# Peptides against a protein of PDB entry 2FGR: the designs that were tried, part 264

Target 1, 331 residues: chain A of PDB entry 2FGR
Amino acid sequence: SSVTLFGIVDTNVAYVNKDAAGDSRYGLGTSGASTSRLGLRGTEDLGGGLKAGFWLEGEIFGDDGNASGFNFKRRSTVSLSGNFGEVRLGRDLVPTSQKLTSYDLFSATGIGPFMGFRNWAAGQGADDNGIRANNLISYYTPNFGGFNAGFGYAFDEKQTIGTADSVGRYIGGYVAYDNGPLSASLGLAQQKTAVGGLATDRDEITLGASYNFGVAKLSGLLQQTKFKRDIGGDIKTNSYMLGASAPVGGVGEVKLQYALYDQKAIDSKAHQITLGYVHNLSKRTALYGNLAFLKNKDASTLGLQAKGVYAGGVQAGESQTGVQVGIRHAF

## One batch from the design tools (peptide; made by RFdiffusion4, then SolubleMPNN)

Design b2_p26_8_s3 (from b2_p26_8, 18 letters changed)
Fold by OpenDDE base, seed 2:
Structure b2_p26_8_s3 (fold): chain B 331 residues (1-331), chain A 26 residues (1-26)
Amino acid sequence: as target 1 above (331 residues)
Amino acid sequence: MTIYGTTSEDHEQARKEFLEWLEKHS
């Protein structure tokens, strides 16, 4: 058996020009380029091509030293893997998010990422953003000539909120083609939750694709999230993303990403554009800067996610500018 | 789709609901 200790410490100075009161926020933030984490993982060869594995990973908050505690809520899995693929038991990224967030050029963190994986409806479930699930069983196929897939089911364990039962139940999966410079995926998921104490289904469909031209990479996402409520009508959001990245001088990477969030329930759109740069000082250490602009229209109140500084919304129809400058170190 | 450990009635119902959802969205 082998055990590996690994992690990332990513800390930044961040600024946003508006919070919910219209005031600026600034300070030391976390996870601007990559999510800060500490993890343990290992494998055991069981013979015959079968392996057992474990993965324990928690988020690190460098700004306050994890004042609220440390846990393994990022991933806590045991697995079996072999020629058949991999089966995982435990809290993890759900298969849909695991695959489809890979098309986000900002690595699903900081002020620049695609924000489509979100709780759009004030869902009362713990993971109503569709990113992770408790009590999850996942299966991932091998890659067969480019084709691969992942499936997952999370037990609700009879959790209730208000009159809603089966809260936390997840079922979903993706199919993908990954071959050379091309990646394309389709993901589908349904999660049971509650809104206002009433049973609600969170349905999600996501299409992603990327192509690496060598000199640049293009990536895109199309997503629909629908919270189906018994009372008050559906809360539907169509999210779109298009991004490009390019290496710079062999030691850097520039990223540009645009996203549109069409929030149908409030007939309001939000536009996000982010410019990022990463400068590699080594294989393990980088400096980075992100500049993001979020324009809310009409009743939209979205805010950039400057973790550790301010991640709340803004006033309806207000625009927000965010900056992060930081250091990322991997070990 | 093989979902491991879904032998309970509740799990089968969830599976059916998902398949119905897929049918409506496909």
Scores: peptide ipSAE 0.000, ipTM 0.276, DockQ to the pose 0.019
Fold by OpenDDE base, seed 3:
Structure b2_p26_8_s3 (fold): chain B 331 residues (1-331), chain A 26 residues (1-26)
Amino acid sequence: as target 1 above (331 residues)
Amino acid sequence: MTIYGTTSEDHEQARKEFLEWLEKHS
């Protein structure tokens, strides 16, 4: 048996030119290239190809030393794995997000990521962004000639909000083909939540694909989220992403990603374009810079996620420019 | 709302290399 301590400390200087009041924000932020984290993991060989595992991982906020505390909300699982695949018990990425966010060239982190995995409807559940779930059981297949899948179910444990019951229940999964330079997957999920104290289903469908040409990688996402409300109609968002990355000079990587968020309930679109560069000083340490532009149209109020500095919205129809420059260190 | 980053394949590769480094230097 082995236990591994691991982590990432990613801290940056960040700037956004507009907040909700139209003023600029700047300061020291976190998690611009990778989410800062501290984790423990280990495995035990049980013989016959069966293994037990555990994984405990929490987010680190280097700018304030975790002033709000530390927890294992990123992942807290125990697992069994073998020739049948892997079964996990505990809070984790839901299978859909675990697989489909892998096509985001900005790794769902900083000011450049695909923001489709979002609470689009002021859902009152704790995980209404569709990324993680409490009380989760997950199963992942092995990779069979490229084909693989994952499934998950989270118990609601009779959680209620207002008149809504079953809050926090998740059911979802994906099918995928991963072989050499090609990856493609389809994910489906439903999560029960509440909006305005009323029962709401968050339905999600996501298609992702990528291809690595060696000299460059292309990646794309297509997603639809629907918050199906009993009263007030559905809140639907169609999200699109296309990105490219390429190695530079053997030690660097440049990334360019575009996303479109078509927010149907408010008949408004937002356009995001991000340029990123990572410079590897070593296998564990990198410098990085991100430049992002977010254009809101009409009633859209989306903001870039400069964690630790400003992650709120902007005024309706306003554009926002963001910059992050930082250091990422892995241990 | 906190957007949590995923464990990318890149992180897994980096972790693998780190583990190999630790094994070599332990």
Scores: peptide ipSAE 0.008, ipTM 0.380, DockQ to the pose 0.034
Fold by OpenDDE base, seed 5:
Structure b2_p26_8_s3 (fold): chain B 331 residues (1-331), chain A 26 residues (1-26)
Amino acid sequence: as target 1 above (331 residues)
Amino acid sequence: MTIYGTTSEDHEQARKEFLEWLEKHS
């Protein structure tokens, strides 16, 4: 049996030129390159190729010392694994997000990530961004000649909001091919939620692929999210991402990523482009810088996620520029 | 991957504004 204490402290100086009032925001932010976290994990060999595991992980906010407390909302799982794969019980990334966010070159963190995994419809559920779920059972297959899959189900536990029942129920999964330089995946998910107190299904389909050429990596995502309301029209967003990364000088990495968010319900698009650089001082310590541009068209109000400084929206049709410069340390 | 960013007051305000917009255009 082993128990490992692990974590990341990622803190940055961040700036965005516009908030919801059109004013600039700047200060000390968190999680610019990787999400700051503290965790405990361990495994027990049960013999015969069977292992038990646990994983407890919470987010750290270095700028305020976790003023609102600490929890294990990032992951709180117990698992069994073996030749059959892995079964997990507890709050975790849902299988679709766990796999499909892997194609995001900014690791779903900071001002540069793909923002498709989002609550596009003011859903009233706690996890309407499609990233994590409470009461989750997940299964992950082994890799069979490149082919692998993951499936998950989250219990709603009869949670209600307004007239909506089954809130928080998740069902989803992915199929993938991971072999050498190539990765490709298809994910499907449905989550029960509420919008305006009315039953709503959050349907999600995501296609991802990447190829590592050695000198550079290319990655892409295609996603459709639909909030199907019991009363009213569907709220649909099509999201697209294309990115490239390359090692620099043996100690650095440069990243460039573009995303398009076509928000059908408001007939408005947003364009995001981010340039990032990571400089590894060691295997555990890095300096990084991100520069992001977000162009909203028409009624779009999307904002860059400068966590700890400003992560809200902007005025309709306004563009936003964001900068993060920080230190990431892993232990 | 960030978990708490979507629960900020600013995000809630943005969601409210979006809902209001939807109501006006529905």
Scores: peptide ipSAE 0.005, ipTM 0.330, DockQ to the pose 0.017
Fold by OpenDDE base, seed 1:
Structure b2_p26_8_s3 (fold): chain B 331 residues (1-331), chain A 26 residues (1-26)
Amino acid sequence: as target 1 above (331 residues)
Amino acid sequence: MTIYGTTSEDHEQARKEFLEWLEKHS
């Protein structure tokens, strides 16, 4: 058996030209290229092709030294794996997000990521962004000639909010084909939550695909998120993403990604375009820069996620420009 | 990335270092 301590410290100087008051914000931010993290993991060979594993991982906030504390909310799992695949018990990425966020060329962090995995309806559940779940059991198949799948169920444990019961229950999964340069996946999920104290189902369907041409990679996502309410109508968002990345000079990578968020409940769209560059100083240390533009139309108030500096919304119909320049160090 | 050995002592050392880190950042 072995235990591995691992982590990433990613800290940047960030700027956004508008906050909710129309003022600029700037300062030291975190997790611009990769989410800063600290983790412990290990495996035990049980013989016969069976392995036990554990994984404990929390987010690091380098700007304030984790002033609000440290936890293992990123992942806290115990697992068994073998020829049958892997079973995990504990808080983790839900299978849908684990697979479908892999198509995000900005690693689901910073000012450039696909923001479709979001709480679009002021859901009152802790994980209404559809990314992780408490009390989760997950199963991942092996890869069979390219075909693979993952499934998950999270217990609600009789959690209630207002008149809503079963809050936090998750059921979902994906099917995928991963073979050589091609990856394609379909994910479906439902999470029980509450909006305004009333029972709401967060339904999600996501299609993702990527192709690596060697000289460049293309990636795309199509997603519908629907907070299905019995009273007041559904809150539906259709999100689209298309991105490209290419290696530069053997030590760099350039990324360009566009996303469209069609927020049906407010009949408003937001457009996001991000240019990113990563320069590897070593296998473990990189410099990076991100430039993002977010254009809100009509009643849309989305903001770029400059974590540690400003991650709130802007005034309706306002556009926002963001910049991050930072260092990522893995250990 | 730091890898600790298979012995109970190695695991304890890993835990100790982790806890010390937590204390420093709490």
Scores: peptide ipSAE 0.008, ipTM 0.334, DockQ to the pose 0.405; fails the geometry check

Design b2_p26_8_s4 (from b2_p26_8, 15 letters changed)
Fold by OpenDDE base, seed 1:
Structure b2_p26_8_s4 (fold): chain B 331 residues (1-331), chain A 26 residues (1-26)
Amino acid sequence: as target 1 above (331 residues)
Amino acid sequence: MTIYGTTREDLEAARAAFLEWLAKVS
């Protein structure tokens, strides 16, 4: 039998020019190009085309050596796979995020990623950003001439917050077409949570597409997130993303990505634009730099996610500039 | 990195080593 130990250590020097008090922050941050992680995985051939698998993965915080601990909250699954596809049991990316975040050219981390998968409404559930779920069962189809799909259900296990029941229940999935240079997907999800102790449904619809032209790749996302509250009205955010990447000199990659977050509940928009560069020193080691600009309008208070340095918001209507320069090493 | 274990003892040793590491960082 075999077990694979794998991981990424990604650490950077980061700077943001404004925090919630209007002051700059700088220091050593993590996960600027890829989320730092440590994991174990393995497969067992059961014969007849059937395989068993396991995957245990947790986040690494290199700046403080995981002072807050280590867990397998990124993924902790056991699976069966074969010609029928794959069934997974355990905490994981929900199918919608699994697929739709793949269109994010900044790998859903650092100061440049699409931030649409977010808790837009101060939801009280642990995973109200719509990225992962506890108690999850997932199924992924094979690829049938380009067509593929994923479905998931997470049990709430009668979790309550305030008067809200069924907290943590997830149901969702995607359909996709992946063929050669083209990828396109539609994802739908609903997650039950609480806002202010009251039952709230987090509904999400996401469209994604990308095309690899060889010389460059274009990618886009369209998303609507709606926290449907029985009292107080819905909290709706429409998020848009368009990005491009291109190889540079055979060893590098440049990325440019724009996102718009139209926060309907506060009638406020935020604009994010990020320029990134990755320089591969080897197949496993890279240097990278990110430069991001976030413009908040009106009541918007979004902040860039300079993990390990500052990931909080800014004052309403303020803009923020962020920089990350770091090393990514995979093993 | 891939760890190959052909015996139960090898796998248990690998597990133990990992858990020991985990305890240090948790």
Scores: peptide ipSAE 0.008, ipTM 0.366, DockQ to the pose 0.506
Fold by OpenDDE base, seed 3:
Structure b2_p26_8_s4 (fold): chain B 331 residues (1-331), chain A 26 residues (1-26)
Amino acid sequence: as target 1 above (331 residues)
Amino acid sequence: MTIYGTTREDLEAARAAFLEWLAKVS
């Protein structure tokens, strides 16, 4: 058996030129290249190819020393694994997000990531972004000649909001092919939530693919999210992403990623383009810089996620420019 | 930091090591 203490401290100086009032914001932010975290994990060999595991991980906010406290909301699982794959019990990434966010070249963090995994409808559930779930049971298959899958179910435990019941229930999974330079996945999920105190289903379908050419990697995502409401009609968003990355000089990596968010309920689009660079000073320490442009059209109010500085929206139809320059250290 | 063990003693050692680490970084 083993126990490993691990973590990442990622802190940056960040700037966005517009907030909701049209004013600039700048300061010290967190998690620009990777999410800052502190965790414990371990395994126990039970014999016969069976292993027990645990994983406890929480987010670190280096800019304020976790002024709002520390928890294990990133992951708090116990698991069994073997030739059959892995079963996990506890809060975790839902299988769909765990797999499909892997195609995001910005690692689902900072100002450059694909933002499709989002609460598009003012959903009142705590995890209406489709990323994690409480009370989750997950199963992941082994890789069978490239083919693999993951499935999950989260219990609602009769949580209610307004007249909505079953809030927090999740069911979802993915199928994938991962072999050498090629990866492709299809994910489907439904989460029960509430909007305006009324029962709403968050339905999600995501297709992802990537190919590593050695000299460069290409990655893409196609996603549809629907908040299906009984009253007021569906809130549907179609999200698209295309990205490329390439190693530079053996110690660096450059990334370019474009995303389009077609918000059907407000008939408005947002365009995101991000240029990023990571420079490895060592195996554990890196410098990085991100430059992102977000163009909102019509009624769109999306904002870049400069965590620790400003992660809110902007005025309708306004564009936002963001910059992050920081240090990432892993231990 | 990685600690290996299967016994209660190993777990106690792991806990102690973790607390020592926390003390150093606090």
Scores: peptide ipSAE 0.030, ipTM 0.566, DockQ to the pose 0.336; fails the geometry check
Fold by OpenDDE base, seed 2:
Structure b2_p26_8_s4 (fold): chain B 331 residues (1-331), chain A 26 residues (1-26)
Amino acid sequence: as target 1 above (331 residues)
Amino acid sequence: MTIYGTTREDLEAARAAFLEWLAKVS
């Protein structure tokens, strides 16, 4: 058996020019390039190619030393793996998010990431952003000539909110082709939740693709999220992302990513463009900077996610500019 | 980014197929 302690501490100075009141916010933030984390993991060889594993991981907030406490909500799994692939039991990224967020050049963190995996409808479930789930069983296939897949089911355990039952139930999966410079995936998921105390289905479909040209990488996402409500009509968002990254000088990486969020229920769009740079001081330590611009149209109120500083929305139709400059250290 | 034969209609069709499948197994 082996046990490994691991983690990332990522802390930044962040600024956004507008909050919900139209005022600027600035200070020390967290997780600008990678999500700060602390974890324990290990494996046990059971013989015959079978391995048992565990993974316990929680988010670290370097700006306040985890003032609200520490937990293992990022991942708390026990696993069996072998030639058949891997089965996981416990809270984890759902298979759809695990695979499809991999096309986000900003690693689903900081002010630059694709924000499509979101609670678009004021869903009352704990994980209505479609990223993680409690009570999850997941299975991941091996890679067969490029083809791979993942599937998951999360038990609702009769959780209720208002008149809604089965809250927290998740079913979803993806199919993918990963071969050399090419990656492409299709993910489908449905989660049971509640909006306004009424039963709602969160349906999600996501297509992702990337190609590494060596000198640069292109990546893209197409996503539709639909909160299907019995009363009030569906809340549908179509999200699009296109990004490019390139190595710079052997030790750096520049990233540019654009996203469009077409929020159909309010007939409003938001445009996000982010420029990022990472400078590797070593294999484990990097400096980084992100510059993001978010333009809300009409009734859109989206805000950049400057975690630790300000992650709320802005006034309808307002634009927001954000900056993060920080240090990432992995151990 | 390389997307092979994916249109909005394809995505809607895929969604519909998934929901149909889900209805059978749930």
Scores: peptide ipSAE 0.000, ipTM 0.227, DockQ to the pose 0.014
Fold by OpenDDE base, seed 5:
Structure b2_p26_8_s4 (fold): chain B 331 residues (1-331), chain A 26 residues (1-26)
Amino acid sequence: as target 1 above (331 residues)
Amino acid sequence: MTIYGTTREDLEAARAAFLEWLAKVS
């Protein structure tokens, strides 16, 4: 049996040229290349190929020393694993996000990531971005000749918001093919939530694929998120992403990613393009820079996620430019 | 257990089907 303490401290200087008032924001931000975290994990060999595990992980905010506190909301699981795969109990990435965000070349972090996994409808549930869930049971298969899958169910525990019941219930999963340079996945999920105090289903379908050519990697995502409101009509967003990454000089990586968010409910699109570079000073320490452009059309108000500096929206139809330059250190 | 049978072409077909579905429900 072993217990491992691990973490990442990722802190950056960040700038966005527009906030909701049209003013610039700048300062020290967090999690530009990887989410800053502190965690503990361990495994116990139970014999016969069976292992028990635990994983406790929380986000670190280096800019303010976790002024709002520390928790294990990133992951707090106990698990059994073996030839059958892995069963996890506890808060975690839901299977759909765990797999499908892997195609995001910016690792769902910083100002450049695919932002499709989002609360598009002012959902009132705690995890209406479709990324994590409380009270989650997950199962992940082994890889069978490339084929693998994950499934999850989160209990709502009769949580209510307004007249909405079953808030927080999640059911979802993915099927995937991972073989050598090729990865492809299809994910489906439904989460119960509330919008305006009314019952709403957050339905999500995501297709992802990537291919590693050695000299470069291409990755893509296609997603539809639909908040099916009991009253008021559906809020639907179609999100698209295409990205490329390439190693540079054996110590660096350059990434370019484009995303389109077609927000049907407001008949408005947003375009995101991000250029990123990571320079590895060691296996554990890296310098990085991100440059992102977000172009909102019409009624779109999306903002880049410069965590710790500004992660809010902008005025309708306004564009936003963001920059992050930082240090990532893993331990 | 080992499962085979998915080719790159199959994945491309799946993508095409997905896009068609998106267009239909969009």
Scores: peptide ipSAE 0.000, ipTM 0.237, DockQ to the pose 0.014

